# Designs tried in a protein design run: peptides against a protein of PDB entry 6A30. Part 91

Target 1, 150 residues: chain A of PDB entry 6A30
Amino acid sequence: AQDADNVLQPIMDLLDSNLTLFAKICEKTVLKRVLKELWKLVMNTMERTIVLPPLTDQTMIGTLLRKHGKGLEKGRVKLPSHSDGTQMIFNAAKELGQLSKLKDHMVREEAKSLTPKQCAVVELALDTIKQYFHAGGVGLKKTFLEKSPD

## One batch from the design tools (peptide; made by RFdiffusion4, then SolubleMPNN)

Design b2_p22_6_s4 (from b2_p22_6, 9 letters changed)
Fold by OpenDDE base, seed 3:
Structure b2_p22_6_s4 (fold): chain B 150 residues (1-150), chain A 22 residues (1-22)
Amino acid sequence: as target 1 above (150 residues)
Amino acid sequence: GDERAEKLRKGLQEAREKLKKA
């Protein structure tokens, strides 16, 4: 659990801030589309991380995600004005775009066999991410999450 | 809206708590 938590904390922090903002300002359909794209990105990142040595170095993925999240204000973002809101959306979009760069920095190596411990961490991480994106029913549908490749 | 954002936040927090307890 601790290993999975260490790996997921940076992404969860990023998602918490951005998704909270999007949930507040976006129409339901827009939010759903954003969630689907983020889900795809996260799943692809996880797949690559499983294949890559960085799963053994929790600090590496954390550092990469943290570098991309530096512009993210932790906390309840109130939009004081339309102009400020637009800038905040733009900044959030930039941060999400940087997650795509994270994917590019993860060099796909040949699938290495995971140790039983690593497998357990991955399974726990995947379950947590599914729950995270479902978000108690206000996020993505369970049926969609279960059909997504692990 | 604000209600949706709060529900989302709560759902995310619950996911985090489950991870910590596992």
Scores: peptide ipSAE 0.202, ipTM 0.753, DockQ to the pose 0.825
Fold by OpenDDE base, seed 5:
Structure b2_p22_6_s4 (fold): chain B 150 residues (1-150), chain A 22 residues (1-22)
Amino acid sequence: as target 1 above (150 residues)
Amino acid sequence: GDERAEKLRKGLQEAREKLKKA
């Protein structure tokens, strides 16, 4: 749907640029770890945007970054330049936090339930994101993506 | 690294194309 495309295009552009860079500079295990963390971040952001009352963008981003930042610090991400690579991942995570712009397109009326149209958009968006993270087999495994709560 | 990046890029582009056709 055009609506889903309009919402996801900025995210896709961001992911394309950052993931391409990570694919070049990271060894395989590091890349997989980065992808898993980004996947969690995206899923949590979507869940909060859809399910939780409108939190300020800063609150959502801050909470997500705080939860994932602890995981990245413990993971010795052997990036060639540890400091620069970690900062790049952190910046990418911050930019992905702008997924809160999905709020502008998902006008939640008072009813906790999404309209059929909104449900269709969300479903399409989720499917697209799963495909995106799978990336034709060079990204995350389908089995991993399917275990994530939709 | 470059080959892997190209494969990734191709996979991502395919996902975009599927979205546009849906």
Scores: peptide ipSAE 0.197, ipTM 0.754, DockQ to the pose 0.789
Fold by OpenDDE base, seed 4:
Structure b2_p22_6_s4 (fold): chain B 150 residues (1-150), chain A 22 residues (1-22)
Amino acid sequence: as target 1 above (150 residues)
Amino acid sequence: GDERAEKLRKGLQEAREKLKKA
């Protein structure tokens, strides 16, 4: 759906721009760790968005993802070599840290009831994110993704 | 590394395409 696409586009753009590079420069274990942390951050952000009354779920998710996506885009230095892998990992960790800080600033209030439309968008978004992180089998395992709390 | 990166890119693209078709 267009609504789900609009919500997810910032994170997809962010991941497309960075994960391919990480896949190239990182060993498998490191890549998986990075993906797992990103997955957790995305899921936690979505969870907080759903339970936060003042904003619509879509608006908040979109705003949060755009904010962080823009931050990474602005800080992106295209480095060509594997030798820069360590610095790139540090940069990735820094960006992940920013997402974590955002989580800490979000206060959970009483869960708002979602409309059927909002529920459908959330479900589609979750499925898409799972597929995205699985990435045809080269990303996270399906078992890990399915066990993660929605 | 290059092969893995290409596979990842392809997987991400497939996810995007599935979303567009939904």
Scores: peptide ipSAE 0.202, ipTM 0.758, DockQ to the pose 0.822
Fold by OpenDDE base, seed 1:
Structure b2_p22_6_s4 (fold): chain B 150 residues (1-150), chain A 22 residues (1-22)
Amino acid sequence: as target 1 above (150 residues)
Amino acid sequence: GDERAEKLRKGLQEAREKLKKA
């Protein structure tokens, strides 16, 4: 659905940029750990987005992702030196940490019951994100993604 | 690392394409 694509597009753009970089610079075990943490973050962010009123969701995630995404110019990521890679991971972790802290500032608005349409969009979005993190088998295992609390 | 990154990128692109067709 176009709506799900619109909601997920900023997240996908951010993840594409960051995960591609991490895949280049990280060892397999480190990459897997990063993917797991990103998965948790994305799931938590989505959970909040679903619970929050629809109008604030696109703007808040978009604004948060835009504020953090502005730094990755499409330029040829020169393979940063080992030191640069560590710093980039640190910066990405810091950015992710800021996204997690946004968790605390999002007022627990009363869980508004999702309309059937909204539920369908959420289900599609969740399926897409699972596929995204699985990435044709090079990402997280399906069993891990399926066991993750929604 | 480059091969892995390319595989990841392709996987992510495929997920995006599936979403657009959904």
Scores: peptide ipSAE 0.201, ipTM 0.755, DockQ to the pose 0.775

Design b2_p22_7_s1 (from b2_p22_7, 9 letters changed)
Fold by OpenDDE base, seed 1:
Structure b2_p22_7_s1 (fold): chain B 150 residues (1-150), chain A 22 residues (1-22)
Amino acid sequence: as target 1 above (150 residues)
Amino acid sequence: MFVVPRVQESIERIQKAYKESL
């Protein structure tokens, strides 16, 4: 429990600050899109932190963000500063890139593979993040969250 | 499922923020 809380704290602080801001500035349809992309980013970051060695993550996060930035153009919602929304997602992703510090808390044990204890902490962390993104039914649907790789 | 009190507070804050944005 305490170990999961220590792992979750940096993620939750980042999510609380950014999602509260996004909820205030985004329209409902934009907010739902931001939540879906942020969920994918969090899941991919956690998966890579668990599965991949430290060095490849910074370059790949930048590449994934660059690939997904092209998909947002076709929605003709004239939000006045197209640059700011992409920059905010980029900044949120850069701050989520500091979830590599989540790695420093998990990697303090030299093992390339998660111990059973670390697996249990990650499972608890994932369940907690799923609950946070679901937000009692106001956020993302359970069916969307359950399709994400565990 | 036991939710850590701090996480529950965060969920309540975000629920409020979403309801106010809707």
Scores: peptide ipSAE 0.334, ipTM 0.838, DockQ to the pose 0.539
Fold by OpenDDE base, seed 3:
Structure b2_p22_7_s1 (fold): chain B 150 residues (1-150), chain A 22 residues (1-22)
Amino acid sequence: as target 1 above (150 residues)
Amino acid sequence: MFVVPRVQESIERIQKAYKESL
C-alpha cells in the first residue's frame, strides 16, 4: 500500500495539475481527445516501467515530472487568450515529448522482470489511474480504459 | 477496491472540474 502511494503520488500530482488546467481551457470534445492521448501516454509509460528497469528511478520519473511541474506553480493563471491556450497545449505536448526521450534512456537497462511485489504495486497503480481517468463516469469510458493501447 | 483517501480527493476534484466544463 505505502509503496504504491509513493509511486502514484508524482503521477497523480502531475495528472491533477494538467487535467484541471485542460478542463478549464478545453472545449468538451477537445478535452476528450486530450484525455485519450494522455491515457495512451500514461499506459505506455506504465507498460515501459513494467518492462523496463527496477523502480529505483522513482527519483527520475519524479524529477522529470517535478521539473515539468515547477513551471506551473508560480504563474498567476492569466486566463490565456486563444493564442496562449494553443501555446500551452504545444508546451504540454513538448513536455510529453520529453517523456519519449526518457523512453530512450530507459530502454538500455536489461528488462529485469518485476518481482511479484512490484507487479502488485503496478497493478494497483494502473487500477487507480483508470479510476482517475474514469472520474465516476464523467471522464473516459470504462470500455476505452480497458482496451490495451496496443 | 480500497481507494486511498488522497486519490479519492483527486478524483472528486477532477469530477468537479469536468462537470464545470460540460
Scores: peptide ipSAE 0.359, ipTM 0.852, DockQ to the pose 0.521
Fold by OpenDDE base, seed 5:
Structure b2_p22_7_s1 (fold): chain B 150 residues (1-150), chain A 22 residues (1-22)
Amino acid sequence: as target 1 above (150 residues)
Amino acid sequence: MFVVPRVQESIERIQKAYKESL
């Protein structure tokens, strides 16, 4: 339980900050696309973090997520004009894409099989993230969240 | 499934944000 909360907290804080922003600035159709791409990114991140040694990556993911999340806090959010909102989405998507590329440098250590405890933590984390993305039915469809990204 | 109270609060916040964006 505590280990799952420690893993979930940085992810949830990132998701809360980014998805709340995207909900405010994105049209419904764009928001759904952003949510799908974020879901894939989160799943791919978790999958690679699961395949990578557990201890160093949690700190690095938390640090990477915290380093990129801090850039958004400083500005009194003047509601950007419609043009500024699109640029912010593009910048946020670019930052998320850069996070994905920086991840390829971390993949070098031996795929250790997860312990049963680690599997349980991951399953709990995945279910929690699925619930968050589903958001009581206003977010992504369950059928989309239950499909493994191929 | 036991949802950690903090996670439930996060879900409620995002639900509100999505409802306000619709």
Scores: peptide ipSAE 0.354, ipTM 0.848, DockQ to the pose 0.529; fails the geometry check
Fold by OpenDDE base, seed 2:
Structure b2_p22_7_s1 (fold): chain B 150 residues (1-150), chain A 22 residues (1-22)
Amino acid sequence: as target 1 above (150 residues)
Amino acid sequence: MFVVPRVQESIERIQKAYKESL
């Protein structure tokens, strides 16, 4: 449990900040589309992180998130002009896209088989993220979350 | 399923945000 929380913490902090913002600025249909794309991105990132030794990833994800998360300063939520909301989505997508560049540095480490403990941590992490995206039924449908990101 | 209290708080925040956006 604690190990999973430590792995989830940086991802959840990113998701909390970005999804709370998206929920405020996006219409329902747009929000659902954003959630689907974020889900795919999170799943792809986790899949890549699972193939990679979990120990190096925590520091890198945490450092990337900590460096870029400082830019969401307490700027008075002026209702973003239509331009500002698009730019914020773009910036969040770019920030999440930088998680994909983490792939190029990490893919060079041999695909070490996860230990049973690491597998259990990953499974718990995945289930937690699924619950977060489902959000008691107001988010993504369970049937969508259970489908492999094709 | 035991959910870490912090994660539960995050879920509650996002549920509220989604409900307010509807």
Scores: peptide ipSAE 0.359, ipTM 0.852, DockQ to the pose 0.541

Design b2_p22_7_s2 (from b2_p22_7, 8 letters changed)
Fold by OpenDDE base, seed 4:
Structure b2_p22_7_s2 (fold): chain B 150 residues (1-150), chain A 22 residues (1-22)
Amino acid sequence: as target 1 above (150 residues)
Amino acid sequence: AFVTPSVKERIERIKKAYLESL
C-alpha cells in the first residue's frame, strides 16, 4: 500500500495539475483529444518504467516523478489568452515529455521481471490512473481505456 | 502535516473540472 502511494502520488499530482489546466483552456473536442494523447503517453511511460525498472527502490520513481512534478508550479492558472494557453499546453506537454526522459535516468539494467509486489503496485497504479482518466464517465470511455494505447 | 488528497477526492475534483469545461 505505502509503495503504491509513493508511486501514485507524484503521478496523480502531475495529472491533477495538467488535466485541470487542460480542462480550463480546452473545449470539449480538443480536451478529449488531449486526454487520449496524454493517456497514450502515460501508458507508454509506465510500460517503459516497468520494462526498465530503475536500479533503486520504487521510492526513486516516486522521487523522480516528484522532482519533475515539483517543477509544475501550482501557479494560479489564470485563463490564459489564446497565445498563453497554447504556450501552457506546450509547457505542460514538455513537462509530460520529461517523463519519457526518465528512461535516460533509468540505468539499463537487464529487464528483470517485476517482483509480485512490483506487479501489484503497477496494477494498482494502472487501475487508479484508468479511473482518473475515466472520471466517472465524463472523461475517456472505458472501451478506449481497455484498448492498447498504441 | 500535508494531508495528501485521496484518490476519490482527486477523481471528484477532476470530474468537476471536466464538467465545467463542457
Scores: peptide ipSAE 0.482, ipTM 0.883, DockQ to the pose 0.246
Fold by OpenDDE base, seed 1:
Structure b2_p22_7_s2 (fold): chain B 150 residues (1-150), chain A 22 residues (1-22)
Amino acid sequence: as target 1 above (150 residues)
Amino acid sequence: AFVTPSVKERIERIKKAYLESL
């Protein structure tokens, strides 16, 4: 349970910040598209994370999130102009994309099969994230979340 | 102590955010 929470909390914090922002700045149709793309990105990131040894990724994700969290502290939430909102989405996508690139450098170590405990943690994490994206039916449809992102 | 919000609280928060955008 504690291990699942440790993995989930950084992801959920990232999702909370980004999705809350997108909900505020995006029209409904745009928001749905953003949610779908973010879901694919999260799934791809998780799938790739499962293939890599767990110990290095938690420390790196924590360190990366801590480094980026310091940049958001300049507290003048000026309502981003339409241009600023697009740039924030682009920056968020770029940050998530950089997490993917950083991982390609770590792939060289032998794909250790996840322990049964690690598998259970990942499954729990996936289910939790699905519930978060579904948001009681207000977010993405279950049928979309259950489809493997090609 | 920064109490991390529960999954339930996070889901309720995001539901509210989505509903406010509709």
Scores: peptide ipSAE 0.481, ipTM 0.883, DockQ to the pose 0.248
Fold by OpenDDE base, seed 3:
Structure b2_p22_7_s2 (fold): chain B 150 residues (1-150), chain A 22 residues (1-22)
Amino acid sequence: as target 1 above (150 residues)
Amino acid sequence: AFVTPSVKERIERIKKAYLESL
C-alpha cells in the first residue's frame, strides 16, 4: 500500500495542477482533447515504466513531474488571452514531448519482468488514475479509458 | 502536518473543476 502511494502521489499532484489549469482555460471541446492526449501520455509513460526497471525511472518521472509542477507555482497565472492559452498548451505538449526523450533513455534497459508485487502496485496506480480521469463521469468515458492507447 | 488529500478528495476537486468549465 505505501509503495503504491509513493508512486501515485507525484503523478496525482501533477495531474491535479495541470488538469485544474486546463479546466479553467480550455473550452469543453478543447479540454476533452487535452484530457485524451494527457491520458495517452500517462498510459504510455506508465507502460514504459512497467516495461523498464522501475527504480531509475521513478526518480526521473518524479523529477520531470516535479519540474513541470514547479513551473506552475511561481508565476501569477495571468489568465492568458486566447493566443497565450494555445501557446501554453503547445508548451505543455512540448514539455510533455520531452517525455519522448525520456523514451530514448528508457529503450536501452532490458525489459525486466515486473515482480508480482510491482505488477500489483502498477495495476492499483492505473486504476486510481483511470478513476481520476473519469471523475465520476464528468471527465473521460470509461469506454475510452479501457481502450489501449494505440 | 501538511495532510495530503485523499484520492477521493482529489477526484471530488477535479469533478468540481470540470463541472465549472462546462
Scores: peptide ipSAE 0.479, ipTM 0.881, DockQ to the pose 0.249
Fold by OpenDDE base, seed 5:
Structure b2_p22_7_s2 (fold): chain B 150 residues (1-150), chain A 22 residues (1-22)
Amino acid sequence: as target 1 above (150 residues)
Amino acid sequence: AFVTPSVKERIERIKKAYLESL
């Protein structure tokens, strides 16, 4: 339980900050698209973190998320004008795209099978993140969250 | 000590943020 919380808290903090910002600046249709892309990114990041290095260092997910999250903190959230919001979404999408490039550097360590405990932690984390993206039906549909990101 | 919000509190917060955007 404590290990799951240690993994979840940094992810949830990042998601809280980003999704709250996106909710404020995006119209409903754009927000849904951003949520879907962010969901895919989170799932791909989790999958790679699960498949590639043993999750021994809870610090790595937190550090990866923290290293990319630091770029968003500097701006005093002046509610950008409609044009600035689009650029912020593009920049956020670009930063999210850079998370995909960090993808290539993590691949080189031997895929050790997760222990049953690690699997349980990941499953709990995944379920919690699904609930967070679903947000009681206001966010993404359950049917979308249950599908493996292609 | 900043008490880390519970998962439930986080979900309610984001739900509120989504509803305010809609």
Scores: peptide ipSAE 0.475, ipTM 0.880, DockQ to the pose 0.247

Design b2_p22_7_s3 (from b2_p22_7, 9 letters changed)
Fold by OpenDDE base, seed 4:
Structure b2_p22_7_s3 (fold): chain B 150 residues (1-150), chain A 22 residues (1-22)
Amino acid sequence: as target 1 above (150 residues)
Amino acid sequence: MFVVPSVQERIERLKKAYLESL
């Protein structure tokens, strides 16, 4: 339980901040598109993190998500005018794009099999993230979230 | 003591934000 919470907390903080922001600044169709791309990014990041050995350090997922989440803390969220929304999306996309660059530097070392404990943490993380993206039916459809991002 | 919000509370806040944007 505690280990799962430690892994989930940075993800939840990232999702809370970004998804709430996108909800405020995006029209419904744009929001859905952004959510879909963010979902793919999160899934790809998790998949790579699962396949890559360094899951041994709970600090790495937390640090990867925290390194990308820390960029948002310093800005006094002035409610952007409609013109500022595009810039905020661009900045958020840029921050998310940095997660994509992490994709290229993670050398695929031999896939160490996750321990049963690590698998359980990942499953719980996935379920929690799905709940965030679904947002009680207001966000993405369950059918989309259950599909492989491939 | 900073009470960390539950996952459910966070989801409810997010739902509210989405509904307010519609």
Scores: peptide ipSAE 0.393, ipTM 0.846, DockQ to the pose 0.307
Fold by OpenDDE base, seed 3:
Order: sequence, then C-alpha cells, then structure tokens
Structure b2_p22_7_s3 (fold): chain B 150 residues (1-150), chain A 22 residues (1-22)
Amino acid sequence: as target 1 above (150 residues)
Amino acid sequence: MFVVPSVQERIERLKKAYLESL
C-alpha cells in the first residue's frame, strides 16, 4: 500500500497542478483537446514504464516530475495574455517532449516482466489517473479513458 | 502536520476548477 502511494503521489501532484492550470487557461474545446493529448502521453509513458524499466528508479519519475513541478511554485499567476498562453502550452509541450528523451533512456533495459505487486501498483495508478482525467464527469468521458490508445 | 489531501479531495478540487472555467 505505502509503496503505491509513494509512486502515485508525485504523479498525482503533477496532474493536479497541470490539469488545474490547463482548466484556468484553456477554453473548454481547447481543454478537451489538451486533456486527450495529455492522456495519450500519460498512457504511453505508463505503458513504456510498464514494458521497459523495472519501477526501481522512483528517482527517475520523481526527478522528471520534480524538475517540471519546480516551475509552478512561483505563485504569481500573472494571467497570461493570449501570447503567454501559447507560450505556456509550448513550454508544456516542450517539457512533454523531454518525456520523449526518457523514452531513449528507458529503451535499453530488457523488458522485465512486472511482478504481480508491480502490476497491482500500475493498475491502481491507472485507475487513479483515469479518475483525474474524468474529474467527476467534467473532464474526459469514461468511454474515451477505457479505450486503449492502441 | 501536512495533511495530504485524499485522492477524492483532489478530484473534487479539480472538478471545481473545471466547473469554474466553464
């Protein structure tokens, strides 16, 4: 239980911060598109994390999430002018692009089958992340979240 | 004591943020 919480908390904190930010800066139609792309990214990252590395480096996911989380602490939410919103999306996309570099580092470890314990942690993580993207029915539809991006 | 908000509390906050943006 506690191991799952330790893995989930950084992801949850990142999702809370980013999704809250996107909710504030994006119009409803744009927000839905951003949520769909972010969902695909999260699913692809989790799938790769499931398929590629043993969950050994809590540090790598935590460090990626921490490097991205440090930018949000300076609480002057200057309402970005229309130009600033585009730059924030671009920066978010650029930061998400750094998750693609994580792909190149993750490719090298043999596809170690997750232990049943690791599978249970991942399933719990997926369910939690689905709940965040669904946001009590305001976010993405359950039918979209249950569709494998495959 | 940093009360770590429950998953449900976090979801409710996020839901509220989405509803306020609509």
Scores: peptide ipSAE 0.385, ipTM 0.843, DockQ to the pose 0.309
Fold by OpenDDE base, seed 5:
Structure b2_p22_7_s3 (fold): chain B 150 residues (1-150), chain A 22 residues (1-22)
Amino acid sequence: as target 1 above (150 residues)
Amino acid sequence: MFVVPSVQERIERLKKAYLESL
């Protein structure tokens, strides 16, 4: 349980900030598309993190998320004009894209099979992330989240 | 001491944000 929470907290902080922002600035149809693409990105990132040695990734993800999360705490969120909203989506997408590129610099340690404990942590993490994207029925459909992103 | 919000609290905040955008 505690190990899952340590992995989940940085991801949940990222998702909380980005999904809340997208909810505010996107029309419903656009929001659903953004959520689907973000879900695929999260799943691909988790899959690669599961196939890559889990321990080094948690520290790097936490450090990366801490570096980007500090930028949003400054002043009065002036409701961005419609032009500013598009730029914010672009910047958020660019930041998410940079997170994907930084992964190529992680040393490929040999794909060690996950221990049963690590599998349980991943399953709990996946379930929690699915619940977050579902958002009590206002987000993505369960049937979409249960399908492999193949 | 920064109290980390529970997963449920985060989901409820997100639900509220989505409902406010509809």
Scores: peptide ipSAE 0.401, ipTM 0.848, DockQ to the pose 0.278
Fold by OpenDDE base, seed 1:
Parts: structure tokens; sequence; C-alpha cells
Structure b2_p22_7_s3 (fold): chain B 150 residues (1-150), chain A 22 residues (1-22)
């Protein structure tokens, strides 16, 4: 439990900040689309992180997420003009897209199969993230979350 | 002491944010 919480905390902090922002700036239909794309991105990132095991990257991902998370706090929420909202979504997508470039650096360490303990932590993490995206029925439908992002 | 919010607290905040945007 505690290990999963420690791994999830940076992701959840990022999701809390971004989804709260998107909820404020996006219309309902746009928000649902953003949530679906963000879900796919999170799942693909987790799957890649699971398949590409280097333990060293947990600290790097945590550090990278922590370094980018600090930039959003100080901006007085000027209601972004419609153009600024699109640019923020683009920047958020670009920041999340940099997680894909992390893949090229991760290829070098032997794909150590996740230990049973690590698998259990990942399963717990996935369930927690599913619950977060479901948001007690306000977010994404369970049927969508249970579909493999294949 | 920075109390790490529980998953449930995070969900409730998110629900509130979504409901306020509707």
Amino acid sequence: as target 1 above (150 residues)
Amino acid sequence: MFVVPSVQERIERLKKAYLESL
C-alpha cells in the first residue's frame, strides 16, 4: 500500500492539477475527450514503464514530474483566452509527450521482469488510477476504463 | 505536516470541480 502511494503520488498530483484546470476551462464535451486522451496516455505510459522495468526511472520520472509541476503554481489564474487554453492543452500534451522520449533512454537496461511484489503494486496503482478517472461516476465510464487501450 | 490527501479526498475534489464546471 505505502509503496503504491509513493509511486502514485507524483502522478496523482499532476492529474489533480491538470484535470482541475481542464474542468474549469473545458466545456463538458471537450472535457470528456481530454479525459479519454489523457487516460490512454497514462495507460500507455504505465504499460511502457511496466514493460521497461528500470527502477532508476522511478526517481527520474518523479524528478521530471516534480520539476514541471512547480511551474504551474505561481501563475495568477488569468482566465486564459480561448487561444491560451488550447496552448495550455498543447503544452500539457507536449509535456506528457516527453514521457515518450524517455522510452529511448530506458531501452538500455535489461527488461527485468517485475517481481510479484512490483506486479501487485502496479495492479493497485492501476485500480487507483481507474477510480480517479471514474471520479465516482462523474468522469469516465467503467466500461471505457476496462477496455484495453490497444 | 503536509497531510497527503487520500485517494478519496482527491476524487471528491475532482468531482466537485467537474460539478462546478457543469
Scores: peptide ipSAE 0.403, ipTM 0.848, DockQ to the pose 0.255

Design b2_p22_7_s4 (from b2_p22_7, 6 letters changed)
Fold by OpenDDE base, seed 1:
Structure b2_p22_7_s4 (fold): chain B 150 residues (1-150), chain A 22 residues (1-22)
Amino acid sequence: as target 1 above (150 residues)
Amino acid sequence: PFVVPSVQERIKKIQEAYKEAE
């Protein structure tokens, strides 16, 4: 439990600040779209961090940004200019580079695979992050959160 | 010096923020 808390604190702090900010500056429909994209970004970053430990945060962020930049184009009309939404995701991704702290706590450079204990910590972390995005039903639907972000 | 808020408290705060966006 303590190990999970230590890993989660930086992520929770990041999510608290960013999600609160997005809620303040976005309309409801825009907020939902932003949350969906952010969720995908978070999940993909975590997956890559776990599966491909040798990748640098910069490489992961760059790859994720290139992949998700295409998804925002399909976003409906009311996002401030497509450029603004892209910039928001870009900034969010840059801040999500703090997920490197999760990497540092979970995957020591020497370990190419997670131990069972580390896997348990990851599961707890994922469940907690899902709760943040779900927010008791006000945020994203559980069915969406349970789907693969791929 | 300060108590770290629980996950539930953090979620509650986010819920309130999301409601304000409605």
Scores: peptide ipSAE 0.444, ipTM 0.872, DockQ to the pose 0.283
Fold by OpenDDE base, seed 3:
Structure b2_p22_7_s4 (fold): chain B 150 residues (1-150), chain A 22 residues (1-22)
Amino acid sequence: as target 1 above (150 residues)
Amino acid sequence: PFVVPSVQERIKKIQEAYKEAE
C-alpha cells in the first residue's frame, strides 16, 4: 500500500494540476480531446515504466512531472485570451512531448519482468488514474479507458 | 498542518472542474 501511494502521489499531483488547468481553459469538446491525448500519454508512459525497472524511472517521471507541475504554480494564470490558451495547450503539449524523450531514455533498459508486487502496484495505479480520467462519468467514457492506447 | 487530500477527494474536485467546463 505504501509503495503504491509513493508511485501515485506524484502522478496524482501532476494530474490534479494539469487536468484542473485544462478544465478551466478548454471548452468541453477540446477538453475531451486533450484528456484523450493525455490518457494515451499517461498509459504509454506507465506501460513503459512497467516494462522498465520502475524505481529509476519513477524518480525521473516524478521529477519531470514535478518540474512541469511547478511551472504551473508560479504564473498567476491570467485567463489567457483565446490566443494564449492555444499557446498554453501548445506548451503543455510540448512539455508532454518531453515525456516522449523520457520514453527514449526508458526504451534502452532491458524489459525486466515485473514482480507480482510491482504488478499489483501498477494495477492499483492504473485503476486510480482511470478514475481521474473518468471522473464519475463526466470525463472520458469507461469504454475508452479500457481500450489499449494504440 | 498540510493534510494530503485523499484520492476520492481529489477525484471529486476534478469532477467539479469538468462539470464547470460543460
Scores: peptide ipSAE 0.449, ipTM 0.871, DockQ to the pose 0.259
Fold by OpenDDE base, seed 4:
Structure b2_p22_7_s4 (fold): chain B 150 residues (1-150), chain A 22 residues (1-22)
Amino acid sequence: as target 1 above (150 residues)
Amino acid sequence: PFVVPSVQERIKKIQEAYKEAE
């Protein structure tokens, strides 16, 4: 449980901020599209982290996200109270771009197999993230989340 | 001491945000 929390907290913090921002600036249809793209990005990033882990510890994903997420959060543009809708969308797009950069910062190493414990942590993390994107049915549909992100 | 919100609390918060976008 603690290991899963260590993995989840950094990504959840990032998602909380970004998804909240998108929800504020996007109408429902646009928001759904953004969520789908973000889901794809998150899943692909996690997949790469799992397949090519830069760290060997059980919280490698969390550690990686924490390390790079701090930089991302520092670079997060706070929406000025006086920002128009166009500027808000631009800032949101910038945030998505920063998530893509996180993917690019992943160390390409030799593929490593996960231990059973690591697999369990990853599965729990993925399930939790799916729940987050589903958000009790107001977010992405379960049928979409169960499909390949590609 | 800062209390980290639970996953369920985070989900509830985002649900509310999504509803506002409707």
Scores: peptide ipSAE 0.450, ipTM 0.871, DockQ to the pose 0.238
Fold by OpenDDE base, seed 5:
Structure b2_p22_7_s4 (fold): chain B 150 residues (1-150), chain A 22 residues (1-22)
Amino acid sequence: as target 1 above (150 residues)
Amino acid sequence: PFVVPSVQERIKKIQEAYKEAE
């Protein structure tokens, strides 16, 4: 559906940039760990977007993800030396971890019931994101993606 | 005009990136 695409495009743009960067700088095992944490973050963000704000604000997911992704864009990406890359990954992981703590400060408004259309959009969006993280089997395992991020 | 890549194209691109990390 066109509505799902509109929601997905900003997320996909952010994921393209971040995952491509992580793939370049991380060893496979580290990359998988980063992907798992990013998956949890994305799922938590989606859950909050579904439960708290009206899904009609397509810009909110993109804004939430961009607000947290801006920390990576600041410096002229001098390809940090191998030592600097590890520190950047650690800092990025730390920032992602801090986002999980910010969860407790967001006042949960009453869960709004989703319309059937909104449910369909969310389902399609989640399926697409799962496919993106799975990446034909080179990313996260399907069994992991099918489990609750809790 | 900026052509937005399809989801499949994006997935293919990220697959290639992940393979380079292996």
Scores: peptide ipSAE 0.448, ipTM 0.871, DockQ to the pose 0.263

